# Designs tried in a protein design run: peptides against a protein of PDB entry 6NYY. Part 33

Target 1, 212 residues: chain A of PDB entry 6NYY
Amino acid sequence: KHFEQAIERVIGGLEKKTQVLQPEEKKTVAYHEAGHAVAGWYLEHADPLLKVSIIPRGKGLGYAQYLPKEQYLYTKEQLLDRMCMTLGGRVSEEIFFGRITTGAQDDLRKVTQSAYAQIVQFGMNEKVGQISFDLPRQGDMVLEKPYSEATARLIDDEVRILINDAYKRTVALLTEKKADVEKVALLLLEKEVLDKNDMVELLGPRPFAEKS
Target 2, 212 residues: chain A of PDB entry 6NYY as posed
Amino acid sequence: KHFEQAIERVIGGLEKKTQVLQPEEKKTVAYHQAGHAVAGWYLEHADPLLKVSIIPRGKGLGYAQYLPKEQYLYTKEQLLDRMCMTLGGRVSEEIFFGRITTGAQDDLRKVTQSAYAQIVQFGMNEKVGQISFDLPRQGDMVLEKPYSEATARLIDDEVRILINDAYKRTVALLTEKKADVEKVALLLLEKEVLDKNDMVELLGPRPFAEKS

## One batch from the design tools (peptide; made by RFdiffusion4, then SolubleMPNN)

Design b1_p12_3_s3 (from b1_p12_3 with S6D S11F A12Y)
Fold by OpenDDE base, seed 1:
Structure b1_p12_3_s3 (fold): chain B 212 residues (1-212), chain A 12 residues (1-12)
Amino acid sequence: as target 1 above (212 residues)
Amino acid sequence: SSLLPDTSGPFY
């Protein structure tokens, strides 16, 4: 209980019991979080879902909580599936509502940061090659980029390609699993909070062996 | 801060 609450505070912030969402907003949040949850369920290298909630916390209107693996090294495949899971909310909104909201801003930020890190820190892109440099942090003087404008354009193009590939993969997955996203979203609208057991009841056992 | 997506973040 106390540990779970501490993790929830770190992920979502303090529960905003006084924040009442409009029914349409609550529906949007439910389908958004269902997109994350279902993507994480069916992506091999995604972290297993622990909890999904549409109760507003901190700055967020909902969240999906996963059991992080104690992992110091990530493969390109793991990073792709994590990107797809992170895009799951936005993709769910597109599939069900044919519109996008500002709710995915942090997700898009995370995906963008991951894509740049893969290309310019981890050397995971064949066209850019085995390069590694630190991304400017907020408040760092943008020191002269250690690469040419041509390399900058190449990096930007390859980032866009990587994000688009992750997006397309997520669209394909959540389109295939559209009925599962709807089941999760509808149950979220009823219960406001789902755990792993609720997901197993809705979707069956996760198709990937839990790393014991 | 790891530039890796840690969690599918909250809906903001």
Scores: peptide ipSAE 0.025, ipTM 0.679, DockQ to the pose 0.660
Fold by OpenDDE base, seed 4:
Structure b1_p12_3_s3 (fold): chain B 212 residues (1-212), chain A 12 residues (1-12)
Amino acid sequence: as target 1 above (212 residues)
Amino acid sequence: SSLLPDTSGPFY
């Protein structure tokens, strides 16, 4: 309990108990977070869900917490599933509301960063090839790219393809699991916070063995 | 080492 709360504060920031969401906003957050939670539940290479919350913290209106694996090496498949999990909120909003919100901005940033890293740092794209370039950090003046404008366009195109593939995979998954997303969202609206046990009660045991 | 859970999918 105290340790979990400390972790929650470090990760999510302080609970903004003063931030009252409108009912429709709270509903949007619930379905968004349910999308993350369910995607993470059914993706093999996603991290195990610990908690999902629609209680506003820091800058976030909701969040899902996962048990990170002590993993230093990631496969392309693992990175894809992590991208899909990260897209779960946006995809849930699309499936249930037919609209997108600004709530997924950070998720899209993370997905974009991951996609670029896979292509230009990890050499995980066949068209771009086995190359590795340092990505400009925020604030670095990119004076000259170490590659041609043609390569820049190729990278941009392949990033879009990778993100779109992750998006489509997430759409397929959450469409299949639409009823599960709804169950989680509705229970979130009731309880505001769900743990792993709540998820097991709703969805059954996670279909992937936790690597001990 | 207590693995600090990562937060995924903050809604802003």
Scores: peptide ipSAE 0.024, ipTM 0.659, DockQ to the pose 0.300
Fold by OpenDDE base, seed 3:
Structure b1_p12_3_s3 (fold): chain B 212 residues (1-212), chain A 12 residues (1-12)
Amino acid sequence: as target 1 above (212 residues)
Amino acid sequence: SSLLPDTSGPFY
């Protein structure tokens, strides 16, 4: 209880009891968070869901909390499933509403950062090759790129391909699991907060054994 | 609809 509340404060900030979302906005948030939750449930290499909430906290309108695995090494497959889980909110909005919102801005930023890191830090792209260089930090003046403009264009193209592949994978998954996304979203609208047990009751046991 | 945020890549 006290530990969970402390984690909630760190992740979401203080509950803004004063932010009353309009019913349509609350519905959008519920389906967005349900998209993350369901994607994480059915992706083997995604972190297991602990909690999902549509209670506005700090800067976020909703959140999904996962149990991070203590991993020092990530495979390309793990990074892809993590990207798909991160895209789950945007994809859910597209499937259910046929529109996109600003709610996915932070998710898209995370996906973009992960894609660039895979290509230019981890050498995980065959076309770009076995290169590793630090990405400029926010606010660093990039004076000179350590690579040509042709390489820059290649990197940008391969980043787009990787993100699009993750997006298509997420669309396929959440389209297959559309009824499950709806069940989670509807239950979120009733309870505002779901835990792992609520998800097990609703969807059945997660199909992947929790690697301890 | 370009799924890429209009964030200019780290180098724009």
Scores: peptide ipSAE 0.019, ipTM 0.638, DockQ to the pose 0.051
Fold by OpenDDE base, seed 5:
Structure b1_p12_3_s3 (fold): chain B 212 residues (1-212), chain A 12 residues (1-12)
Amino acid sequence: as target 1 above (212 residues)
Amino acid sequence: SSLLPDTSGPFY
């Protein structure tokens, strides 16, 4: 209990007991978090889900907690599955509500950063090639781009392709698992917090062996 | 600190 609460505080921040979500907002958050949770459950290279909550904490209206692996090297496949998991909230909102909210802003930022890093830092794109450039940090002087405007356009195009591919993959997955997303969302609305055991009871065991 | 977006971070 105390250890879990400490981890939850580090990850999610302090519980905002004063932040009263409207019922429709709470429903949106439940389906958003269910999207993340279910995507993470059924993506091989996603981190195992530990907890999902729709209790507002810090800046978030909900959160999913995962057990990260001590991993220094990431494959392209791992990064893709992580992108898909990150898009799970947005995709769930689209599938269930036919609308998108501002709730996915931080997710989209993370996905965008990952996509650019894959292409311009890790050399993971065949069209752009084996390049590695430091991305300007926020507040760094606009250093002259070490590449041409044609290369800049190519990078931007390939980033969009990568994000769109991850998005489509997530749509396909959560459409296939739509009933599971709904089950998780409904149970979140009831319990506000689900753990791994709740997820196993609801969805069955995660289809991927926990890589020890 | 590799600015790998720690996608392992809490999904908000």
Scores: peptide ipSAE 0.023, ipTM 0.666, DockQ to the pose 0.535

Design b1_p12_3_s4 (from b1_p12_3, 4 letters changed)
Fold by OpenDDE base, seed 2:
Structure b1_p12_3_s4 (fold): chain B 212 residues (1-212), chain A 12 residues (1-12)
Amino acid sequence: as target 1 above (212 residues)
Amino acid sequence: MSLLPDTSGPFY
């Protein structure tokens, strides 16, 4: 209890019990979080889900909490599944509502940052090649890019390709698991908070062994 | 709003 609350405060901030979401917003959040949760459940290289909540906290309207792995080295496959999990909310909104909301802004930011890092820092793109450049930090003077405008365009194109591929993968997954997303969303609307046990009861055991 | 906690490593 106290430890979980401390983690929740660090991850989500303080519960804003005073933020009453409109029913339609709460529904949107529930399906958004269900998208993250289900994507994380069925992606091999996603982190194990610990908790999913639609209780507004800090700056968020909901959150999915995963058990962080003490991992310093990530494969391209791991980063892809992580991108897919991060896109799960946006994809769920598209599948269920046929519209997108501002709710995915930070997810898209994270996905964008990850895609750029994979291509320009980790050398994970065959077309761009085995290059590693420091990405400008927020507030750093944008120093001249150490590569040509043509290379910059190639990077931008390959980032879009990577994100679109992750998006398509997530669409395929959550379309296949659409009924599971619905079940999770509906249960979130009822309970507001789900843990791993609730997910196991609802969906069955996670198909991937937790790498301890 | 990012609904994923920043629990993740190399999201630089």
Scores: peptide ipSAE 0.027, ipTM 0.676, DockQ to the pose 0.118; fails the geometry check
Fold by OpenDDE base, seed 1:
Structure b1_p12_3_s4 (fold): chain B 212 residues (1-212), chain A 12 residues (1-12)
Amino acid sequence: as target 1 above (212 residues)
Amino acid sequence: MSLLPDTSGPFY
């Protein structure tokens, strides 16, 4: 209990009990978080869902909490499934509302950062090749890029391709699982917080064996 | 080994 609350506080920030969302905003958040939750449920290399909440915390309006695997090495497939899970909120909003909101800004930042890291740090793109350089950190003077403008354009194009592929994969998945996203979203609107057991009751056991 | 930025944080 105290440890879980401490993790939730570090991860989500303090619960903003005073922040009342409008019903339409709360609905948007519920479907957004349901998109993350369902994507994480049906993607093999996604982290197991622990909790999903539409109670505002810190700067977030909702969140999905996952049990991270203690791993130091990631495959390209694992990174793709993590990108798809991260896009799950945006894709859910598009599928159910035909509109996009500012709620996905942090998700898009994470996806963008992951895509650049895969291409320019991990050498995971065949066209760019086995290159590795440090991405500028916040506050670092953007020193001259160690590559040509042609390589910069190639990197930008391949980042866009990778993100679009992850997006299309997420659209396909959440379209197939549309009824499951709706079930999770509706239950979120009722309970505001779901755990793994609620997800098992709604969706059945996760189709991937949890590594004990 | 540059660990991927912990994208395992809560998805907002």
Scores: peptide ipSAE 0.022, ipTM 0.648, DockQ to the pose 0.531
Fold by OpenDDE base, seed 4:
Structure b1_p12_3_s4 (fold): chain B 212 residues (1-212), chain A 12 residues (1-12)
Amino acid sequence: as target 1 above (212 residues)
Amino acid sequence: MSLLPDTSGPFY
């Protein structure tokens, strides 16, 4: 309990108990977080869910907490599943509400960063090839790119393809699991916080063995 | 082993 709360504060910041979400916003957050939770549940290479919450913390309106693996090497498949999990909230909003919100901004940033890293740092794209360039850090003046404008366009195109592929994969998954997303969202609206046991009760055991 | 939850969970 105290340790978990300390961890939650480090991750999500302080609970903003004073931030009252409107019922419609709270519903959006619940379905959004349910999208992450369910995507993470059914993606083999996603980290196992520990907790999902719709209690606002810091700047976040909700969060899903996963047990990270101490992993130093990631495969392309693992990075794709992590991208899909990260897109789960946006995709859930689209499936259930037919609209997108600003809630996914940080997720889109993470997905975008991951896609660029895969293509230009990890050499994981066949068209761009086995190249590795340092991505500009936030605040670095990109004076000169180490590649041509044609390569820049190719990178941008392949990033969009990769993100769109991850998005489509997530849409397919959460459409198949739509009823599960709804179960999680509805229970979130009731309990505000779910743990792994709540998820097992709702969805059954996670179909992938937790690599201990 | 400090289970440092990686803050990398999809936070909304």
Scores: peptide ipSAE 0.021, ipTM 0.630, DockQ to the pose 0.224; fails the geometry check
Fold by OpenDDE base, seed 5:
Structure b1_p12_3_s4 (fold): chain B 212 residues (1-212), chain A 12 residues (1-12)
Amino acid sequence: as target 1 above (212 residues)
Amino acid sequence: MSLLPDTSGPFY
C-alpha cells in the first residue's frame, strides 16, 4: 500500500482531485488507457501491467503503471513492442470513436524519439546502416548535421516507416482484442482504478510468463 | 498520458 502509493506519485504525480473531466472526456480517457493496458497485456516484450487509472494526476488525465524490467540492453523487437504499447491509447481512440484527440501528444513524442534513436543512434535500420549520431538535445542550436540532406531525407522516411509499422501492428492487435479493450474501459469507468488482478479477472492470465 | 516514467532511455 504505502510503497505502491509512493511509486504512483513518482510516475503520475499527485492526484488532482480538483480536475473534473466532462463525462465524454472521462470516457475518452478510459478507452485511451484501456488501449495501453490491453496492448501491454498481449505484447510479449511489453512490461507487465501493475495498475491502470483514469484519475487525473499531474499533467496526465490517466495513466498505466508497469513493472519495468531491470534491463540495460533492448532488442529491436522489444523497442517495437514498447512503441506499440505506447500507441495503444491513440489506436483505441481511433477504433472506438473514429476520431483522435490531443491526449496522445506525449505518447507520440515518445514514439517519435524512440524511432529516431533506433535509426540514428542504435544503427537498427538496414537502409541507414550502422551509424550513430547524437540527437540534438532540446535547446541545443541545431548545428550542422553530420550527414547530407539525402541522408536526412532517408532518416525521415525510415522513421515514418517504423512508426507506421508500429501503428499498423497496434491497430491489428487492438482490433483483434476490441472486446477486451471495451471490457477494460467499462470497468475503468466504474472503478476508476484497476490493478493486475482486475485485469486477470477480465482478460485471463497474461499469455507471457513474467521473466523473473 | 504518461505510461512509463521518462526513463532516460531511448525515450528522450
Scores: peptide ipSAE 0.024, ipTM 0.663, DockQ to the pose 0.113; fails the geometry check

Design b1_p12_4_s1 (from b1_p12_4, 5 letters changed)
Fold by OpenDDE base, seed 1:
Structure b1_p12_4_s1 (fold): chain B 212 residues (1-212), chain A 12 residues (1-12)
Amino acid sequence: as target 1 above (212 residues)
Amino acid sequence: EPVLPDFSSSTY
């Protein structure tokens, strides 16, 4: 209990019980978080969903909490599924509302960071090749890049391709599972917080065996 | 489209 609450505070921040969302904003958040939850449910290499909430915490309007695997090494497939899960909120908003909001800003930042890391740190892109260099930290003047402007353009192009591929994969998945996203969103609007058991009741058991 | 940081830009 105390440890779980501490983790929730680190991930989501302090629960802002005083922050009242407008009904339309709350609906947007519910579908956004449902997109994350359903994407994580049906992606093999995504972390198992532990909790999803539309109660504002810290700077977030909602959150999905996953049980992180104690894993130090990630495959390209795992990183792709994590990107898709992270895009789930944005994709859900597009599917259900035909509009995008600022709510996905942090998700897009995470996806962008992951894509660049895969290409320029982990050597996971065949066109860019087996290169590894540190990404500039915020505020570091990159005086000299260890690569040409042509390589810089190639990196930017391959990052865009990787993100677009993850986005298309997420669109395909959540379009197929559209009814499941709606079930989760509607139940979120009623209960504000769902756990793994609520998800099992709505969607059935997760199709991937939990590695015990 | 998400605004990707331009790796060609000298000022991050």
Scores: peptide ipSAE 0.021, ipTM 0.635, DockQ to the pose 0.046
Fold by OpenDDE base, seed 5:
Structure b1_p12_4_s1 (fold): chain B 212 residues (1-212), chain A 12 residues (1-12)
Amino acid sequence: as target 1 above (212 residues)
Amino acid sequence: EPVLPDFSSSTY
């Protein structure tokens, strides 16, 4: 209990008991978080969900917490599934509401950073090739890029392709699992907080063995 | 260290 609460405060910040969400906003948050939860559940290389909450906190209106594997090396497939899980909220909003919100900003930032890193740091794109450049850190005046403008355009195009592929994969998954997303969202609206056990009761055991 | 984003949590 105390340890879990400490983690929740780090992830979500302090509870904002005075923050009253409109019912439609609370519904949007529930379906967004359900999208993350279900995507993470059915993606082999995604980290398993530990907790999901739609209780407003200092850092957000909702949050999902995962148990990361102690990994130092990531495959392209692992990074793709993580991107898909991270897009799960945005995709859920699109599927259920036919509209998107600003709430996915942090998710999109993470997806963008991962996509650029895969292409320009890890050499994971065949068109760009086996290259590795340091990405400008936030605040560094990048005076000159170590590659041509043609390479810059290629990088931008391939980043967009990678993100779009992850998005399409997530759309396909959450469309297939649409009923599961709805079940999770409805239960979130009732309980406001779900754990791994609630997910097992609702969806059955996660189809991937926990790599012990 | 490769700066991978933190995928251990999502905030809305």
Scores: peptide ipSAE 0.340, ipTM 0.880, DockQ to the pose 0.795
Fold by OpenDDE base, seed 2:
Structure b1_p12_4_s1 (fold): chain B 212 residues (1-212), chain A 12 residues (1-12)
Amino acid sequence: as target 1 above (212 residues)
Amino acid sequence: EPVLPDFSSSTY
């Protein structure tokens, strides 16, 4: 309990008990977080859901928390499923509301960073090839890119393709699991916080064995 | 080391 609260404060900040969301905003948050939760549940290489909450906090209106494994080596497939899970909220908004919100900004930032890292640091793209360049850090002098403008355009195009492929994969998954997303969202609106056990009760056991 | 984003949590 105390340890969980400490983690929650680090992730989400302090609870904003005085922050009352409009019912439509609270519904949007619930379906967004349900998208993350369900995507993570049915993606083999996603980390298992630990907790999902729609209680407003200092850092956000909702959050999903996963139990990361201590892992140093990631496959392309693992990174893709993590991207899909991260897109789950945005995709859920599109599926259920036919509109997107600004709430997915942090998710899109993470997806963008991961996509660029895969292509320019890990050599995971066939068109760009087996290359590894340092990404400019925010605040570093933009050193001249060690590649041509043509290569820069290729990188940008392949990043877009990778993100779009992850998005489409997530759309396909959450469309298939649409009823499960709705079940999770409705339960979130009722309980405001769900854990792994709530997800098992609602959806059944996760179809992938936790690689211990 | 290439810094992968933290996928352990998402915030809305």
Scores: peptide ipSAE 0.343, ipTM 0.879, DockQ to the pose 0.789
Fold by OpenDDE base, seed 4:
Order: sequence, then C-alpha cells, then structure tokens
Structure b1_p12_4_s1 (fold): chain B 212 residues (1-212), chain A 12 residues (1-12)
Amino acid sequence: as target 1 above (212 residues)
Amino acid sequence: EPVLPDFSSSTY
C-alpha cells in the first residue's frame, strides 16, 4: 500500500481531486488507458499490467503502470511489443473515436526515442546496418552528426517505418480485441481504477506465463 | 548506457 502510493505519486503525481473532466474527456481517457491495458495484456513481450487509473493526477489525466522485469538485455521483439503497448492508447482513440488527441504526447515521445535507439544505437535495422551512434541528449548542441545527410534521411525514414509498423501491429491487435478494450474502458469509467485482478476477471488469465 | 525510455508506465 504505502509503496504503491509512493510509486503512483512518482508516476502520476498528486491526485487532482478538484480537476473535473468533461464526460467526453473522461471517456477519451478511459478508452486510451484501456488501449494500453489490453495491448499490454495480449503482447507476449510486454510487461504485465499492475494498475490502470483514470483519476486525474498532477502529471496526467490517466495512467497505466506495469511490472517491468529487471532486464539488462532487450531483444528487438521485446522493444517492438513495448512500443505497441505504448501506442495502445493512441490506437484505441483512433479505433473508437476516429480522432486523435494531444494526450498521447508522452507515449509518442517514448516510442520515438525507442525507435531511434533501436536504429542508431542498437543496430537493429537492416538498412541502416550494424552501427551505433550516441544520440544527442536533451540540451546537447548537435553540431555535427557522425554520418552523412543521406544517412540521416535513411534513419528518419526507417524510424518512421518502424513506428508505423508498431502502430499497424497495435491496430491489428486492438481491432481483434476491440470488445475487450470496450469492456476495460467501461469498467474504468465505473471503477476509475483497475488492477491485474480486475483484468483477469474481465479478460481471463493473461495468455503468457509470468516468467518468474 | 543505452537510454531506453521508461516503459514501466504511461501517462495521459
């Protein structure tokens, strides 16, 4: 309990009980978070859901929390499934509302960072090849890139392809699981907070064995 | 160290 609350404060900040969302906004948040939750549930290499909430906090209108494994090494497949899970909110908005909101900004930042890291740090793209460059940190003046402008364009193109592939994979998944996303969203609108047990009751056991 | 984003949580 105290540990969970501490983590929630780190993730979401303090609860903003005075922040009343419009019903449409609250619905959007519920479906967004349901998208994350369901994507994480059905992606093998995604981390299992710990908690999802649509109670507004200092850092956001909703959040999903996962139990990451202590991993030092990530496969390309693991990074892809994590990207898909992270896109789950945006994809859910697209599927259910036919429109996208600004709320996915943090998710898109993470997806973008992961995609660039995969291509330019981890050598995980066949077209770019087995290269590893340091990405400019926030605040570093990138004076000179260690690669040509043609390589820069190739990187940008392959990043876009990777993100689009992750997006399409997530669209396919959440379209297949559309009824499950709806169930989670509706239950979120009722309970405002769901845990792993709520997800098991609603969707059945997660189809992937928890690697102990 | 490779700076991967934190995927342990998402915020909306």
Scores: peptide ipSAE 0.340, ipTM 0.878, DockQ to the pose 0.805

Design b1_p12_4_s2 (from b1_p12_4, 6 letters changed)
Fold by OpenDDE base, seed 5:
Structure b1_p12_4_s2 (fold): chain B 212 residues (1-212), chain A 12 residues (1-12)
Amino acid sequence: as target 1 above (212 residues)
Amino acid sequence: EPVLPDFSHSTY
């Protein structure tokens, strides 16, 4: 209990008991978080869901927590599935409401950062090739990019392609699993907090063997 | 700092 509360405070901040969301906003948060949860459930290389909450906190209106594997090496497939899971909230909003909100800002930031890292740091894009450049850190002098303006345009184009591919993959998945997203969202609206066991009860065992 | 973003949690 105390340990879980400490983690929740680090992730979400302090509970905002005075923050009352409109029913429609609360519904949006529930479906957004359900999108993350279901995407992570059905993507092999996504980290398993540990906890999901729609209780407003200092840092957000909802959050999901995953159990990351301690790993030092990531494949393209792993990074793609993580991007898809991260897009799950935005995709859920699109397929259920036909509109998107500002709530996915942190998710989109993470997806954008991952896509750029894959292309310019890890050499994972065939068109850009086997290159590795340091990304400018916040506060570093804007060092001249070690590549041409043509390469910069190519990088930007390939980042968009990668993110769009991840988005389309997530749309396909959550459209197929639309009923499961609905089930999770409705249960979130009832319980406000779900764990891995709730997901197993609702959706059945995760279809991927736990790598021991 | 890790080059990759932290995917261990999301916040809405």
Scores: peptide ipSAE 0.369, ipTM 0.877, DockQ to the pose 0.733
Fold by OpenDDE base, seed 4:
Order: structure tokens, then sequence, then C-alpha cells
Structure b1_p12_4_s2 (fold): chain B 212 residues (1-212), chain A 12 residues (1-12)
């Protein structure tokens, strides 16, 4: 309990009890977080959901928390499923509301960073090839790219393709699991916070063995 | 170190 609360404060910040969301905004947050939760539940290489909340905090209107494995090595498949899970909120908004919001900004930033890292640091793209370049860190002067403008365009194109493929995969998954997303969203609107046990009660046991 | 984003949580 105390440890969990400490983690929640680090992740979400302090509770903003005075921040009252409009019912439509709260609904959007619930479906967004439900999208993350359900995507993480049904993606093999995603981390299992620990907690999801739509209680506004200092860092956001909602959050999903996963139990990360201590991993030093990631496969391409693992990175893809993590991207899909991270897109789950945006995809849920599209499926249920036919519109997107600004709330997915941090998710899109993470997805973008992961996609670039896969292509230019990890050599995980066949068209770009087995290359590894340092990405400019936030605040580093944009030094001359160690590659041509043609390669830059290729990288940008392949990043877009990778993100779009992850997006489409997430759309397919959450469309198949649309009823589950709605169940989670509705229960979130009722309870404001769900844990792994609530998810098991709603969806059944996670179909992937927790690799111990 | 590979600069992977933190996927342990999302915030909205």
Amino acid sequence: as target 1 above (212 residues)
Amino acid sequence: EPVLPDFSHSTY
C-alpha cells in the first residue's frame, strides 16, 4: 500500500481533487485508459496491467500502470506490442468517439521515440538496414546527421510505416475486443480505479502466462 | 544505453 502510493505519486503526481472533469472528458479518459488496459491484456509481449485510474493527478487526467519486467534485451516483437499497448488509448478514442484528442501526446511521443530507436539505433528495419546512429538527445544541438538527406527521408518514411502498422494492429485488436474495452471503461467510470483483479473478473485470466 | 521510452506506465 505505501509503496504503491509512492509509485502512483511518482507516475501520476499528486491527486488533483479540485480538478472536476466534465462528464464527456471523464468518459473520454475512461475509454482511453480502457484501451491501454485491454491492449496490454491481450498482447503477448506487453507488460501485465497493475493498475488503471481516471482520477486526475498532477501529471495527467488518467493513467495505466504496468508491472514491467526487468529486461535488458528487447525483441522487435516486444517493442511492437509495447507500441500497440501505448497506442491503445488513442485507438480506443477513435473506435468509440470517431475523434482523437490531445491527451495522447505523451503516448505518441513514446511511440515515436521507440520507432526511431528501432530503426536508427537497433537496426530493426530491413530497408534502412543494420545501422546504429546516436539520436540527438533533448537539448543537444542538432549536429549534422551522420547520413544523407535521402537516408533521413527513408528513416522518416519507415518510422511512419512502423507506427502505422502498430496503429493498425491495435485497431484490429481493440475492434475485436471492443466489448471488453467498453466493460473496462464503464467499470472505470463507476470505480475510478481498477486493478489486475478487476480485470480478471471482467475479462478472465490474462491469456499469457506470466513468465516468471 | 538504449534510449527506450518508459513503457511501465502511460499518462493522459
Scores: peptide ipSAE 0.371, ipTM 0.877, DockQ to the pose 0.811
Fold by OpenDDE base, seed 1:
Structure b1_p12_4_s2 (fold): chain B 212 residues (1-212), chain A 12 residues (1-12)
Amino acid sequence: as target 1 above (212 residues)
Amino acid sequence: EPVLPDFSHSTY
């Protein structure tokens, strides 16, 4: 309990018990978080859901927490499934509401950063090839890119392709699992917080064996 | 080191 609360404060900030969301906003948050939860549940290389909450906190209106394995090496497949999981909220909003909100900003930032890293740091794109450049860190003077404008355009195009592929994969998955997203969202609206056990009760055991 | 984003949590 105390340890979980400490983690929640780090992740989400302090609980904002006085923040009253409109019912439609709370519904949007629930379906967004349900999208993350279900995507993570059915993607083999995604980290398993530990906790999901729609209780407003200092850093957000909802959050999903996963239990990452201590890994130093990531495959292209693992990074793709993580991108899909991260897009799960945005995709859920599109599927259920036919509209997108600003709430996915942090998710899109992470997806964008991951896509660029895959292409320009890890050499995971066939068109760009086996290259590795340091991405400018926040606060570093944007030194001249060590590649041409043509290469920059190619990188930008391939980043867009990668993100769009991840998005389409997530749309396909959450469309197939639409009823499960609905179940999770409705239960979130009732309980406000779900854990892994709630997900098992609702959806059955995660179809991927926990590599112990 | 390439800094991958933290996928351990998402915030809305």
Scores: peptide ipSAE 0.383, ipTM 0.878, DockQ to the pose 0.805
Fold by OpenDDE base, seed 2:
Structure b1_p12_4_s2 (fold): chain B 212 residues (1-212), chain A 12 residues (1-12)
Amino acid sequence: as target 1 above (212 residues)
Amino acid sequence: EPVLPDFSHSTY
């Protein structure tokens, strides 16, 4: 309990018990978080869900927490599934509400950063090739890009393609699992917090063995 | 080290 609360405070900040969301906003948060939870459940290379919450905190209206493995090497497939899981909230909003919100900003930032890293740091794109460049860090002098403007355009195009492919994969998954997303969202609206056991009770055991 | 985003949690 105390350890979990400490982690929650680090991840989500302090509980904002005085923050009352409008019912429609609370519903949006529940379906968003359900999208993350279900995507992570049914993606082989996603990290298993540890906890999901729609209790407003200092850093967000909801959060999902995963149990990351201590891993130093990531495959392209693992990075894709992580991107899909991260897009799960946005995709859920689109599937259930036909609209998107500003709430996915942090998710989109992570997806964007991952996509660029895959293409320009890890050489994971066939069109761009086996290249590795340093990404400009925030605050670094915009050093001249070590590649041509044509290469810059190619990178931007392939980043967009990668993100769109991840998005489409997530749409396909959450459309197939739409009833499960609904179940999780409704249970979140009731309990406000779900753990791995709640997910097992609701959806059955995760279909992928946790590779220890 | 390449800075991968922290996928250990999401916030909304």
Scores: peptide ipSAE 0.380, ipTM 0.879, DockQ to the pose 0.784

